# Ledger of designs, part 212: peptides against a protein of PDB entry 2YKT

Target 1, 231 residues: chain A of PDB entry 2YKT
Amino acid sequence: SRSEEMHRLTENVYKTIMEQFNPSLRNFIAMGKNYEKALAGVTYAAKGYFDALVKMGELASESQGSKELGDVLFQMAEVHRQIQNQLEEMLKSFHNELLTQLEQKVELDSRYLSAALKKYQTEQRSKGDALDKCQAELKKLRKKSQGSKNPQKYSDKELQYIDAISNKQGELENYVSDGYKTALTEERRRFCFLVEKQCAVAKNSAAYHSKGKELLAQKLPLWQQACADPS

## One batch from the design tools (peptide; made by RFdiffusion4, then SolubleMPNN)

Design b2_p27_4_s2 (from b2_p27_4, 16 letters changed)
Fold by OpenDDE base, seed 1:
Structure b2_p27_4_s2 (fold): chain B 231 residues (1-231), chain A 27 residues (1-27)
Amino acid sequence: as target 1 above (231 residues)
Amino acid sequence: SQQKALEEKAEKRRKEVEEEREKFESS
């Protein structure tokens, strides 16, 4: 029946969230933590490289013929430091605004969704069983009427059961339909939350890339001419 | 009756959902 199909669809939405979405989200969080760790590793390695560049700048500054190139090398290291500070801010946001919040939500969600599915199943069954009971009583009444010398005696009761069946069927269909809409809304809300948090990360990432582009665009022409135009 | 038992169980499940929803939303 339409109600049975819609019921299966509703259960499948909840099961998909619990058995597919939530485990995948946990994996996403784990991969995010790995990515954060790798970026922190890059930051550390880059610091060592640019600290060594500063030492080369010190040597240039101490030289007789390359003093001006010392300032260039120091500027290169300073621009890197500023870019790296933006990366660190992005990483803090990535951790605090995405990973931590997703981790908190996914752990709480398992219990919530389990309860929600059980509620739906219990109430759907209750309504279904009440409908089945009314249908069974109507069938019994009709059998009794067929064996009676006065079938008209049961006409009013037959109408009452027909009306009760119609009402209970409509109620069941509406409940299952609303249950499906609710389940889809729950699923959508989780994806929307992920998208919104990822948008926040994207904004911070854009700020990092913009700052790097700005700083390098400002300084790179100057650095490129440093050897061609000795002071 | 079986129906009454289902209704009581449904009410219990409604409370469980509400409690878990409150936890989920407050986090």
Scores: peptide ipSAE 0.069, ipTM 0.706, DockQ to the pose 0.337
Fold by OpenDDE base, seed 5:
Order: structure tokens, then C-alpha cells, then sequence
Structure b2_p27_4_s2 (fold): chain B 231 residues (1-231), chain A 27 residues (1-27)
């Protein structure tokens, strides 16, 4: 029946969230933590590289013929330091605004969704069983009427069961329909939450990239000319 | 009746959902 099909669809939405979405979200968080660790590793390795560049700048500053190139090398290292500071701010936001919040939500959500599905199943079954009972009682009444010398005695009661069946059928259909809409809304809410958190990360990432571009665009022409204009 | 037992079970499940919802929303 249409109601049975919609019931299966409703259960499948909850199952998809619990068995596909939530495990995939846990994997996404794990991959995010791995990415964060790699970026932290890059930051650390970059510090060593640019500290070594500063040492080359010191040697240039001590020379008689390359003194001005020392300042260029120091500026290169300083611009890098500022870019890395912006990266560290982005990583803090990535950790606090995305990973931590998603991790908290996904663990709580598993219990909530399990309870929500069980509620829906219990109420759906209760309405279904009540309908089946009324249908069975009507069938018994009709058999009794067919065996009676006075069928008219049962006519009013037959009408009452027909009306009760119609009402219970309508209530079941409405309940299952609303259940399906609710399940789809729950699914959408989870995707929206992920999108919103990813948008916050994207804003901070944009600030990092903008700052890096600005600093390099300002200084790179000066650095490119430094060897052409010996002092 | 069997119907009453199902209704009581449904009410129990409604309370369980609300408790887990409150935890989820407060987090």
C-alpha cells in the first residue's frame, strides 16, 4: 500500500542517517584531524627553513659587497612569519569551529536518532494494529450478519466500524506522511549544520589567503629588483 | 489491552526522544 511504502521510506531515511551519514561524518572528522596535523607539521618545518634563511641574511649583512641583500632575506623571513601566523589562526578556527563541534554533535546524534526512529515505529505500529483490529471486528460482524435471520440488527454497528476504519486509515496515512517529512527535515538539518560550520572555516581560510597574497604582492617586486641594483 | 500496552510504550519512547533532544540541543 502507499502507507506501507511511505513507512519504508521513512525508516530508510533514519537508517541512512545512522548507518551512512554519521559514519561518513566521523570519517570526515578523522580526515580533518589528519589534515590539521599535517598543516601543523608544515608550520613547524617551515620555521626551521626560514630560521636558516635568516642565518643567510645575517651572513649577507656582515659582508662588504652584499649588505643590502641581508635586509631582503630578513624581509622574506618576516613575511613568511606573518603568513604562518594567519595559518595558525585559521587552524585554531578549523579545530574549534568545525572539528570539535562536529565531534560533539555526531556522538549525541546517534542516540537521538535511534530514539526518534523507535518512537516513530512504535506509534506507527500502534495505529496499524488498531486499524487491523477494527477490520477484523468488522469481518466478524459481517459473518454474524450473514448467518442471521435479521441482518438489519447489525447494520448500525457495521456502519460504525466502517467509519472507524476510514478514520483510522486516514490517521495512519497522515501520521506516516508527517513522519516522512520529519525524517527528511532531520536529514536536511544535519547537512545544513555541516555546511554552516564549513562556511565559518572558509571565511577564515579566505582571510589567510588574502593576507598572504597582500604581503607577497607588496614585497615581491622589491625583492626581484634587489640583485639588479647593487649599492 | 494490547493497544493500551502499545500506547504506554509509545509514551515511554516520546519521553526518551525528548531527553535525547534536550541533550543534543544543549550541546
Amino acid sequence: as target 1 above (231 residues)
Amino acid sequence: SQQKALEEKAEKRRKEVEEEREKFESS
Scores: peptide ipSAE 0.030, ipTM 0.659, DockQ to the pose 0.339
Fold by OpenDDE base, seed 4:
Structure b2_p27_4_s2 (fold): chain B 231 residues (1-231), chain A 27 residues (1-27)
Amino acid sequence: as target 1 above (231 residues)
Amino acid sequence: SQQKALEEKAEKRRKEVEEEREKFESS
């Protein structure tokens, strides 16, 4: 029946969230933590590289013919430090605004979804059983009417059962339809939450890249001229 | 007949539910 198919669809939405979405989200969080760790590693490695660049700048500053290039090398290291500070801010946001919040949500969802599905199933079954009972009583009444010398005696009662069945069928279909809409809304809410958190990450990433581009665009022409204009 | 009218009412409700489902799925 239409209600049975809709019921199956509703259960499948809940099952898809619990069995596919939530495990995939846990994996996404794990991959995010790995990415965060790798970026932290990049930051640490970069510090060593630019500390070594500062040392080269010191040597240039001590030279007789390359003093001005010492300042250039120091500026290069300083610009990098500022870019790395922006990366660290992005990483903090990535951790606190995406990973932690997703982890909290996925942990809460398993019990909630199980309870929501169970509630839906219980009420759906209750309404189904009530419908089945009315259908069974109508069938019994029709059997009595067929065996009676006065079938007209049962006509009013038959109409009452037909109306009751029609009403209960409509209530069941509405309940299952609403259940399906609710389930789809729950699924969409989870995807929307992921998208919103990823948008925050994207904004922070854009800020990091923009700051890096700005700083480098400001200084790079000066650095490129430093070797052309010997003092 | 009254029975036919009740059956038509039931069918109308089934169609309304289906239309609501289709609208929701398309949104």
Scores: peptide ipSAE 0.000, ipTM 0.284, DockQ to the pose 0.054
Fold by OpenDDE base, seed 3:
Structure b2_p27_4_s2 (fold): chain B 231 residues (1-231), chain A 27 residues (1-27)
Amino acid sequence: as target 1 above (231 residues)
Amino acid sequence: SQQKALEEKAEKRRKEVEEEREKFESS
């Protein structure tokens, strides 16, 4: 029936969130933590490389013929330090605004969705059982009427059961339809929350990339000319 | 009756969902 199909669809939405979405979200959080750790490792390794570049700048600054190139090497190292500081700020935002908030939500969600599904199943079954009971009583009444010498005695009661069945069928269909809409809304809410948090991360990432581009665009022409004019 | 027991069970589940919803929305 239409109500049985909508009931199946409703249960499948809740099951998909609990069995597919939430495990996938936990994996996404784990991959995010791995990515954060790798970027922290890059920052640490880069510090060693640019500290060594500063040492080359010190040697140039101590020379008689290459002093101005020392300043260029120091500027290169400083621009990199500023870019890495922006990366660290982006990583803090990535941790606090995405990973922590998603982790809190996914831990609470299992209990909420289990309770919501159980509520829906209990009420759906209660309405279904009440409908089945009315249908069974109508069937018993019709059997009694067919065996009776006075079938008209049961006509009013038959109409009452038909009306009760129609009303209970309508109530069940409406309840299952509303249940399906509610389940789809719950699914959409979770995807929307993920998208919104990822948008915040994207804004912070854009700020990091813009700062890096600005700093390099400002300095790179000066660095490229440093060897052309032997002061 | 069996129906009353189902209604009481449904009401209990409604309350449990609302309590878990409040926790989920406040987090």
Scores: peptide ipSAE 0.025, ipTM 0.539, DockQ to the pose 0.343

Design b2_p27_4_s3 (from b2_p27_4, 15 letters changed)
Fold by OpenDDE base, seed 4:
Structure b2_p27_4_s3 (fold): chain B 231 residues (1-231), chain A 27 residues (1-27)
Amino acid sequence: as target 1 above (231 residues)
Amino acid sequence: SMKEELEKKAEEYRRKVEEEERKFLES
């Protein structure tokens, strides 16, 4: 029946979230943590590199013939420091706005979805059983009417059962339909949450890249001419 | 099939939700 098929679809949505989405989300979070760790490693390594660049700048500043190049090297290191600071801010956002929030959601979701599905199943079954019972009673009544010398005696009661069956069928169909919409909404909400959090990360990433581009674009021409313009 | 019809309705529902979300974000 239509209601039975829609019921199966509803259960499948919940099942898909529980068995496919949530495990995949956990994996996504794990991969995110791995990426975060790697970028943190980059930050640490970068500090050492640019500190060493500063040392080269100090040596240039102490030289008699290359003093002005010391300032250039310091500027290079400073710009990269600023870029790195932007990366660190992006990483903080990545951790706090994406990973932590997704982790919190996924940890709570298993119990919630299980309970929601169970509630739906219980009520669906209850309505189904009530419908089946009413149908069975109508069948019994019809058998009794066929064996009677006065079938017309049962006509009003038959109509009552038919009406009751129609009403219960409608209620069941509506309930299952609403259940399916609810399940789809639950699924969509989870994807939307992921998308929104990823958008926040993307904005912060864009800010990081923009700042880097801006700083380098401003200074690079100056650095490129430094060796051509001896003092 | 009945399944295909239900899936079609589900897709229509998704589209409506997306449209409502869009309208909400633009308001």
Scores: peptide ipSAE 0.008, ipTM 0.341, DockQ to the pose 0.048
Fold by OpenDDE base, seed 2:
Structure b2_p27_4_s3 (fold): chain B 231 residues (1-231), chain A 27 residues (1-27)
Amino acid sequence: as target 1 above (231 residues)
Amino acid sequence: SMKEELEKKAEEYRRKVEEEERKFLES
């Protein structure tokens, strides 16, 4: 029936969230943590590299013929430090505003969805059972009427059962339809939350990249001329 | 099939919700 088919679709939405979306989201969070760890490793390794660059700048500053190149090397290291600071701020946001919040939500969601599905199933079954009972009673009444010497005695009751069945059928269909819309809304809300959090990450990432681009664009022409313009 | 009809209605509903959400966010 239409109501049974829509009921199956409703249950499938909840099952898809619980069995596909939530596990995939947990995996996404795990991959995010791995990415964060790798970026932290990059930042640490970069510090060593640019500290070594500063040492080369010190040696240049101590030389007789390359003193001005010392300042260039120091500027290169300083620009990197500023870019690195911006990256660290982005990583803090990535951790606190994305990973932690997703982890908190996904942990609570399994219990919530299970309860929501159970509530829907219980009420759907209750309405279905009430409809089936009314249909069974009508069938019994019709059988009794056919065996009676006075079938007209049961005509009013038959009409009452027909009306009750029609009303209960309509109520069941509406309930299942609303349940399906609710389930789809629950699914959409979860994807929307993910998209919104990724938008926040994208904004922070854009700020990081913009700052780096600005700093390098400002200084790179000066650095490129350093060897051609000895003091 | 009835399934296809229900899926079509669901898609129409999803589009409507998305449009309403967009309008809300733009207001």
Scores: peptide ipSAE 0.008, ipTM 0.359, DockQ to the pose 0.049
Fold by OpenDDE base, seed 3:
Structure b2_p27_4_s3 (fold): chain B 231 residues (1-231), chain A 27 residues (1-27)
Amino acid sequence: as target 1 above (231 residues)
Amino acid sequence: SMKEELEKKAEEYRRKVEEEERKFLES
């Protein structure tokens, strides 16, 4: 029936969230943590590289003919430090605003969705059972009427059962229809939440890249000319 | 067919959900 198919679709939405979306989201979080760790590793390794660059700058500053190049090398290291500070801010946001929040949501969601599905199934079954009962009673009444010398005695009761069946069918269809809408809304909200959190990460990433571009654009022309202009 | 009617109903619900969620996210 139409209501049975709609019921199946409703259950499938909940099952898709629990069995496909949530596990995939957990994997996404895990991959995000790996990405965060790798970026932190890059930051740490870069510190060592630019600390060594500072040492080269110190040597230049101690020379008689390359003193100004020492300042250039120090500036290069300082610009890197500022870029790395911006990266650390981005990583903090990535952790706190995306990964942690997604992790909290996905852990709570399993219990919530299980309860929501169970509630829906219980009420759907209750309405279905009530409908089946009325249909069964109507069938029994019709059998009694066929065997009776006075079938008219049962006519009013037959009409009452027909009306009750019609009403219960409508109630069941409406409940299942609303259930399907609710399930689709639940699914969409989860995707929207992911998109929103990813947008926040994208904004922070843009700020990191913008800061790096700004700092390098300011200094790079000076550094490129440094070897041509001995002091 | 019953299948086509159900698919049409499902699409209607999807559109309604999309509009509701758009409003929710923009609020």
Scores: peptide ipSAE 0.011, ipTM 0.358, DockQ to the pose 0.058; fails the geometry check
Fold by OpenDDE base, seed 1:
Structure b2_p27_4_s3 (fold): chain B 231 residues (1-231), chain A 27 residues (1-27)
Amino acid sequence: as target 1 above (231 residues)
Amino acid sequence: SMKEELEKKAEEYRRKVEEEERKFLES
């Protein structure tokens, strides 16, 4: 029936969220944590590299013929520090605005979805059982009428059951239809949440890249000329 | 399907990145 098909579709939406979306989201979060860890590792390793660059700058500053190159090396290290600070800010956002929030949502979602599905199933079954009962009563009445010497005696009651069945069928169909819309909305809400959180990360990432590009574009011509223009 | 097209594009992108990285390392 139409209601049975729509019921199956509704359950399949919940099933897809619970068995496909949520596990995939957990994996996404895990991969995000790995990515965060790797970027933090890059930041730490870069610190060592640029600290060593500063040491080279100190040596240049102490030299007689390369003193100005010391300042260049210091500037390179400083620009890197500023870029890394922007990266750290992006990582904080990545952690707090994406990973943590997704993790909180996915943890709560299992219980929520289970309860929502159970509620839907319980009410759907209740309406279905009520419909089945009316259909069974109509069938019994028709059987009784067929064996009666006065079938007209049962005509009004038959009409009442037909009307009741029609109403209950309509109610069931509407309920299942609304249930399907609700399930689709729940699914869409989860994707939208992911998209929105990823957009926040993307904005912060764009800010990081923009700042880095700006700083490097400003200084790189100076650094490139430093060896050609001894003081 | 849309999924298959996205997977194909992702693979093409990965190959492109790998090729660019290879060219960079060989230059």
Scores: peptide ipSAE 0.000, ipTM 0.290, DockQ to the pose 0.012

Design b2_p27_4_s4 (from b2_p27_4, 12 letters changed)
Fold by OpenDDE base, seed 5:
Structure b2_p27_4_s4 (fold): chain B 231 residues (1-231), chain A 27 residues (1-27)
Amino acid sequence: as target 1 above (231 residues)
Amino acid sequence: SMKEELEKKREERRKEVEEERLEYENA
Protein backbone atom coordinates (compact mmCIF):
# COMPACT_ATOMS: atom_id res chain seq x y z
CA SER B 1 0.00 0.00 0.00
CA ARG B 2 0.99 3.70 -0.24
CA SER B 3 1.23 3.82 3.58
CA GLU B 4 3.50 0.76 3.71
CA GLU B 5 5.79 2.16 1.03
CA MET B 6 6.05 5.52 2.78
CA HIS B 7 6.71 3.72 6.09
CA ARG B 8 9.58 1.82 4.48
CA LEU B 9 10.99 5.05 3.05
CA THR B 10 10.81 6.69 6.51
CA GLU B 11 12.69 3.83 8.16
CA ASN B 12 15.28 3.90 5.38
CA VAL B 13 15.99 7.60 5.99
CA TYR B 14 16.69 6.94 9.70
CA LYS B 15 18.80 3.88 8.84
CA THR B 16 20.80 5.88 6.27
CA ILE B 17 21.60 8.54 8.88
CA MET B 18 22.58 5.99 11.54
CA GLU B 19 24.42 3.48 9.36
CA GLN B 20 25.92 5.69 6.61
CA PHE B 21 25.97 9.38 7.58
CA ASN B 22 27.09 9.13 11.22
CA PRO B 23 29.95 6.64 10.60
CA SER B 24 31.08 8.73 7.62
CA LEU B 25 30.95 11.87 9.78
CA ARG B 26 33.10 10.18 12.45
CA ASN B 27 35.61 9.31 9.74
CA PHE B 28 35.49 12.91 8.45
CA ILE B 29 36.28 14.18 11.99
CA ALA B 30 39.17 11.71 12.29
CA MET B 31 40.59 12.83 8.93
CA GLY B 32 40.16 16.45 10.06
CA LYS B 33 42.19 15.76 13.23
CA ASN B 34 44.94 14.19 11.11
CA TYR B 35 44.93 17.22 8.80
CA GLU B 36 45.11 19.58 11.82
CA LYS B 37 48.08 17.65 13.23
CA ALA B 38 49.91 17.82 9.90
CA LEU B 39 49.33 21.60 9.65
CA ALA B 40 50.58 22.04 13.23
CA GLY B 41 53.68 20.13 12.13
CA VAL B 42 54.11 22.58 9.23
CA THR B 43 53.95 25.51 11.68
CA TYR B 44 56.65 23.96 13.87
CA ALA B 45 58.94 23.18 10.93
CA ALA B 46 58.42 26.69 9.50
CA LYS B 47 59.52 28.24 12.82
CA GLY B 48 62.86 26.42 12.64
CA TYR B 49 63.41 27.45 9.02
CA PHE B 50 62.64 31.15 9.56
CA ASP B 51 64.62 31.27 12.83
CA ALA B 52 67.57 30.08 10.75
CA LEU B 53 66.78 32.83 8.20
CA VAL B 54 66.91 35.41 11.03
CA LYS B 55 70.38 34.12 11.90
CA MET B 56 71.47 34.75 8.30
CA GLY B 57 70.03 38.28 8.63
CA GLU B 58 72.10 38.85 11.79
CA LEU B 59 75.27 37.84 9.94
CA ALA B 60 74.41 40.19 7.06
CA SER B 61 73.84 43.05 9.53
CA GLU B 62 77.33 42.46 10.96
CA SER B 63 78.88 42.56 7.48
CA GLN B 64 80.42 45.79 6.20
CA GLY B 65 79.22 45.20 2.64
CA SER B 66 75.77 43.59 3.21
CA LYS B 67 74.15 45.51 6.11
CA GLU B 68 71.01 46.47 4.18
CA LEU B 69 70.47 42.84 3.16
CA GLY B 70 70.21 42.04 6.87
CA ASP B 71 67.06 44.18 7.06
CA VAL B 72 65.66 42.44 3.97
CA LEU B 73 66.21 38.99 5.52
CA PHE B 74 64.58 40.17 8.78
CA GLN B 75 61.58 41.47 6.81
CA MET B 76 61.29 38.13 4.99
CA ALA B 77 61.27 36.26 8.30
CA GLU B 78 58.76 38.70 9.86
CA VAL B 79 56.30 38.41 6.94
CA HIS B 80 56.46 34.63 7.20
CA ARG B 81 55.93 34.88 10.99
CA GLN B 82 52.75 36.89 10.35
CA ILE B 83 51.56 34.31 7.80
CA GLN B 84 52.19 31.50 10.31
CA ASN B 85 50.32 33.41 13.04
CA GLN B 86 47.34 33.66 10.69
CA LEU B 87 47.61 29.91 10.01
CA GLU B 88 47.59 29.17 13.76
CA GLU B 89 44.47 31.31 14.17
CA MET B 90 42.79 29.44 11.31
CA LEU B 91 43.74 26.10 12.95
CA LYS B 92 42.22 27.17 16.28
CA SER B 93 38.99 28.02 14.47
CA PHE B 94 39.15 24.74 12.53
CA HIS B 95 39.43 22.83 15.80
CA ASN B 96 36.91 24.79 17.89
CA GLU B 97 34.28 25.71 15.29
CA LEU B 98 34.29 22.55 13.14
CA LEU B 99 35.88 19.47 14.71
CA THR B 100 34.76 19.92 18.34
CA GLN B 101 31.21 20.88 17.37
CA LEU B 102 30.84 17.99 14.91
CA GLU B 103 32.24 15.56 17.48
CA GLN B 104 29.74 16.75 20.12
CA LYS B 105 26.84 16.45 17.67
CA VAL B 106 27.70 12.97 16.36
CA GLU B 107 28.07 11.52 19.89
CA LEU B 108 24.62 12.77 20.96
CA ASP B 109 22.95 11.95 17.67
CA SER B 110 23.11 8.14 17.72
CA ARG B 111 21.02 7.92 20.89
CA TYR B 112 18.58 10.59 19.77
CA LEU B 113 17.92 9.02 16.35
CA SER B 114 17.50 5.55 17.82
CA ALA B 115 14.90 6.89 20.23
CA ALA B 116 13.13 8.91 17.52
CA LEU B 117 12.95 5.91 15.16
CA LYS B 118 11.68 3.65 17.97
CA LYS B 119 8.98 6.17 18.91
CA TYR B 120 7.86 6.43 15.28
CA GLN B 121 7.82 2.63 14.83
CA THR B 122 5.82 2.10 18.03
CA GLU B 123 3.14 4.62 17.11
CA GLN B 124 2.98 3.48 13.47
CA ARG B 125 2.51 -0.13 14.62
CA SER B 126 -0.16 0.89 17.14
CA LYS B 127 -2.17 2.71 14.45
CA GLY B 128 -1.69 -0.18 12.00
CA ASP B 129 -2.84 -2.76 14.56
CA ALA B 130 -5.93 -0.68 15.39
CA LEU B 131 -6.81 -0.48 11.69
CA ASP B 132 -6.30 -4.23 11.19
CA LYS B 133 -8.55 -4.94 14.18
CA CYS B 134 -11.38 -2.81 12.75
CA GLN B 135 -11.03 -4.50 9.35
CA ALA B 136 -11.19 -7.92 11.03
CA GLU B 137 -14.31 -6.95 12.99
CA LEU B 138 -16.02 -5.69 9.82
CA LYS B 139 -15.23 -9.00 8.09
CA LYS B 140 -16.75 -10.93 11.05
CA LEU B 141 -19.85 -8.71 10.97
CA ARG B 142 -20.33 -9.28 7.21
CA LYS B 143 -20.09 -13.07 7.71
CA LYS B 144 -22.69 -12.85 10.48
CA SER B 145 -24.98 -10.73 8.30
CA GLN B 146 -24.80 -13.21 5.39
CA GLY B 147 -25.94 -16.02 7.70
CA SER B 148 -28.79 -13.97 9.21
CA LYS B 149 -32.50 -14.05 8.33
CA ASN B 150 -32.48 -10.25 8.75
CA PRO B 151 -29.26 -8.77 7.19
CA GLN B 152 -30.69 -5.24 7.54
CA LYS B 153 -30.24 -5.52 11.33
CA TYR B 154 -26.46 -5.17 10.87
CA SER B 155 -26.46 -2.37 8.25
CA ASP B 156 -25.95 0.51 10.72
CA LYS B 157 -23.11 -1.30 12.48
CA GLU B 158 -21.47 -2.10 9.13
CA LEU B 159 -21.54 1.60 8.22
CA GLN B 160 -19.97 2.47 11.59
CA TYR B 161 -17.09 0.07 10.97
CA ILE B 162 -16.59 1.39 7.42
CA ASP B 163 -16.38 4.94 8.78
CA ALA B 164 -14.00 3.85 11.56
CA ILE B 165 -11.75 2.07 9.02
CA SER B 166 -11.73 5.14 6.76
CA ASN B 167 -10.79 7.41 9.69
CA LYS B 168 -8.06 5.06 10.96
CA GLN B 169 -6.66 4.66 7.44
CA GLY B 170 -6.50 8.45 7.09
CA GLU B 171 -4.82 8.82 10.50
CA LEU B 172 -2.22 6.19 9.62
CA GLU B 173 -1.47 7.77 6.24
CA ASN B 174 -1.13 11.23 7.78
CA TYR B 175 1.10 9.93 10.58
CA VAL B 176 3.40 8.10 8.16
CA SER B 177 3.49 11.12 5.83
CA ASP B 178 4.44 13.44 8.70
CA GLY B 179 6.99 10.88 9.87
CA TYR B 180 8.62 10.87 6.43
CA LYS B 181 8.77 14.68 6.32
CA THR B 182 10.28 14.71 9.83
CA ALA B 183 12.90 12.11 8.87
CA LEU B 184 13.90 14.07 5.75
CA THR B 185 14.13 17.24 7.84
CA GLU B 186 16.40 15.45 10.34
CA GLU B 187 18.67 14.29 7.50
CA ARG B 188 18.76 17.74 5.89
CA ARG B 189 19.62 19.40 9.21
CA ARG B 190 22.72 17.25 9.62
CA PHE B 191 23.96 18.04 6.11
CA CYS B 192 23.17 21.74 6.59
CA PHE B 193 25.13 21.81 9.86
CA LEU B 194 28.13 20.22 8.13
CA VAL B 195 27.91 22.65 5.18
CA GLU B 196 27.60 25.70 7.46
CA LYS B 197 30.58 24.70 9.60
CA GLN B 198 32.63 23.95 6.49
CA CYS B 199 31.68 27.38 5.09
CA ALA B 200 33.06 29.00 8.27
CA VAL B 201 36.32 27.08 7.80
CA ALA B 202 36.42 28.13 4.14
CA LYS B 203 36.05 31.81 5.14
CA ASN B 204 38.88 31.52 7.66
CA SER B 205 41.04 29.73 5.08
CA ALA B 206 40.30 32.48 2.54
CA ALA B 207 41.38 35.10 5.11
CA TYR B 208 44.65 33.22 5.71
CA HIS B 209 45.42 32.98 1.98
CA SER B 210 44.40 36.60 1.34
CA LYS B 211 46.62 37.92 4.15
CA GLY B 212 49.59 35.88 2.93
CA LYS B 213 49.11 37.07 -0.66
CA GLU B 214 48.77 40.70 0.46
CA LEU B 215 51.90 40.68 2.64
CA LEU B 216 54.06 38.94 0.04
CA ALA B 217 52.76 41.10 -2.84
CA GLN B 218 53.63 44.24 -0.85
CA LYS B 219 57.20 43.23 0.02
CA LEU B 220 58.39 40.96 -2.80
CA PRO B 221 59.24 43.78 -5.28
CA LEU B 222 61.38 45.46 -2.59
CA TRP B 223 63.20 42.22 -1.81
CA GLN B 224 63.80 41.47 -5.50
CA GLN B 225 65.50 44.86 -5.96
CA ALA B 226 67.71 44.63 -2.83
CA CYS B 227 70.70 43.00 -4.57
CA ALA B 228 70.68 45.53 -7.42
CA ASP B 229 70.87 48.51 -5.06
CA PRO B 230 74.28 49.63 -3.73
CA SER B 231 75.15 49.20 0.25
CA SER A 1 16.22 36.17 -21.98
CA MET A 2 17.49 32.64 -21.27
CA LYS A 3 19.89 34.22 -18.74
CA GLU A 4 17.04 35.97 -16.89
CA GLU A 5 15.00 32.73 -16.81
CA LEU A 6 18.01 30.86 -15.42
CA GLU A 7 18.54 33.59 -12.79
CA LYS A 8 14.83 33.46 -11.85
CA LYS A 9 15.00 29.65 -11.43
CA ARG A 10 18.13 30.05 -9.27
CA GLU A 11 16.38 32.63 -7.10
CA GLU A 12 13.30 30.38 -6.72
CA ARG A 13 15.56 27.47 -5.69
CA ARG A 14 17.39 29.73 -3.20
CA LYS A 15 14.04 30.75 -1.68
CA GLU A 16 12.90 27.12 -1.42
CA VAL A 17 16.17 26.17 0.30
CA GLU A 18 15.91 29.16 2.66
CA GLU A 19 12.29 28.28 3.55
CA GLU A 20 13.35 24.68 4.27
CA ARG A 21 16.24 26.04 6.36
CA LEU A 22 13.93 28.36 8.32
CA GLU A 23 11.49 25.51 8.95
CA TYR A 24 14.41 23.46 10.22
CA GLU A 25 15.88 26.19 12.48
CA ASN A 26 12.45 26.90 13.99
CA ALA A 27 11.61 23.19 14.69
Scores: peptide ipSAE 0.023, ipTM 0.293, DockQ to the pose 0.029; fails the geometry check
Fold by OpenDDE base, seed 1:
Structure b2_p27_4_s4 (fold): chain B 231 residues (1-231), chain A 27 residues (1-27)
Amino acid sequence: as target 1 above (231 residues)
Amino acid sequence: SMKEELEKKREERRKEVEEERLEYENA
């Protein structure tokens, strides 16, 4: 039946969220935490590299013939520091605005969806049972009418059951249809939330890349000329 | 007669409900 099919579709949406989306989202969060950790590791390793570069700059500054190259090496280290600070800000946002919020949502969602599905199933069953009862009573009435010497005695009651069946069927179909729309809306809301959070991360990442590009584009020509123009 | 009209309405509603049921069961 249309309502049974729509009911199956509704249950399948909830099942897909609970059994596919939410586990995949948990994995996504875990992979995000791994990525964050790796980027933090890059930042730490880069600090050691540029601290060593500063030491080379100090030695150049102490030299008689390479003093200006000391300033260049210090500028390279400083630009890197600024880029890394921007990366750390991006990572902080990545953690707080995406990972933490997704983790909170996915943890609460399992309980919510289970309750929502159970509520839907309970009401759907209640409406179905009420319909089945009316259909059963109509069938009993028709059997009584067929065995009666006065079938007309039952005609008004038969119409009443037919009307009740039609109304209950319509109510069930509407309820299941609305249930399906609700389930699809719940699914879409979860994807939209993910997209919105990923957009925030992308914006912060763009700011990081833009700042790095700007700083390097400004300084790189100066650094490239430093060896050609001995002072 | 009012009785025939009532019977006709009953038969039409029976057909509608049976069609809806058949559409519902075959769907």
Scores: peptide ipSAE 0.018, ipTM 0.254, DockQ to the pose 0.025; fails the geometry check
Fold by OpenDDE base, seed 4:
Structure b2_p27_4_s4 (fold): chain B 231 residues (1-231), chain A 27 residues (1-27)
Amino acid sequence: as target 1 above (231 residues)
Amino acid sequence: SMKEELEKKREERRKEVEEERLEYENA
């Protein structure tokens, strides 16, 4: 029946969230943690490189003929420091606003969805059983009417059962329909949450890239001229 | 007949549920 089909669809939505979405989200979080760790590694490696660049700047500053190039090298290291600070802020946001929040959500979700599905199934079955019972009683009544010398005696009662069946069928269909809409809404909510959190990360990433671009664009022309200027 | 009217009403409700489903899926 149509209600049975919609019931199967509803169950499949819950099943898809539990068996596909949530495991995939856990994997996404794990990959995010790996990415975070790698970026932290970049931060550490970059510090060593730019500390070494500062040392080269110190040597230039001690020279008689290259003193001004020392300042250039220091500026290069300082710009890097500022870019790196922005990266660290982005990483903190990535951790706190994406990974942690997704991890908290996915951990709680399995139990919630299982309970929600079970509740839906229980009520759906209850309504179905009540409908089936009413249909069975109508069938019994019709058998009695066919064997009766006065079938008209049962006409009013037959109409009552037909009405009751119609009402129960409608209630079941509505319940299953609402259940399906609810399930789809639950699925959409999870995707929306992911999208929103990823948007926050994207915004912070954009800020990191913009700041880096700004700082480098400001200084690069100066650095490029430093060797052309006679001391 | 009253029976036919009840069957008609049931069919209408079935159609309404399908329309709502299709609307929701396409939104």
Scores: peptide ipSAE 0.013, ipTM 0.300, DockQ to the pose 0.053; fails the geometry check
Fold by OpenDDE base, seed 3:
Structure b2_p27_4_s4 (fold): chain B 231 residues (1-231), chain A 27 residues (1-27)
Amino acid sequence: as target 1 above (231 residues)
Amino acid sequence: SMKEELEKKREERRKEVEEERLEYENA
C-alpha cells in the first residue's frame, strides 16, 4: 500500500543517517584531525627553514658589501612569520569551530535517532494493528450478516466499522507522511550543519590566503630590486 | 489495565525522546 511504502522510505532515511551518514562523518572528523596534524607539521618545518634564512641574513649584515641584503632576508623571514601566524589562527578555528562541534553532535546523535526511530515504529505499528483489527471485525460481521435471517440487525454496526476503518486509514497515512517529512528534515539539518561549519572554515582560510597574498605582493618588488642597487 | 500499561510505556518513550532531543539541541 501507499502507507507501507512510505513507512519503508521513512525507516530507510533513519537507517541511512545511522548506518551511512554518521559513520562517514566520524571518518571525516578523523581525516580532519589528520589534516590538522599535517598542517601543524608544516608550520614546524617552515619555522626551521626560515630560522635558517635569518642566519643567512645575520651573515649578510656582518658583511662589508652585503649589509642591505641582510635587511631583505630578515624581511622575508618576518613576512613568513606573519603568514604562519595567520595559518595558526585558521587551524584553531578549524579545530574549535568544525572538528569539536562535529564530534559533539555525532556522539549525541546515535542515541537520539535510535529513540526517535523506535518511537515512530511503535506508533506506526500500533496504528496499523488497530486498523487491521477493525478490518478483521468488519469481515467477521459481514459473514454473520450473510448467514442471518435478519441482515438488517447488523447494518448500523457495519457502518460504524466502515467509518472507523476510514478514519484509522487516514490517521495512519497522515502519521506516516509526517514521519517521512520529519525524517527528511532531520537528514537535511545534519547536512546543513556540516555546510555551515565548512563555511566558517572557508572564511578563515580565505583570510589566511588573502593576508599571505597581500604581504608578498607588497614586499616582492622591493626584494627583487635589492641586488640591482649598487651599495 | 493493558491500555493503561500501553499508555504508560508510550509516555515513557515520549520523555526519553524529548530528553535526548534537548541534549542534542543544547550541545
Scores: peptide ipSAE 0.025, ipTM 0.446, DockQ to the pose 0.331

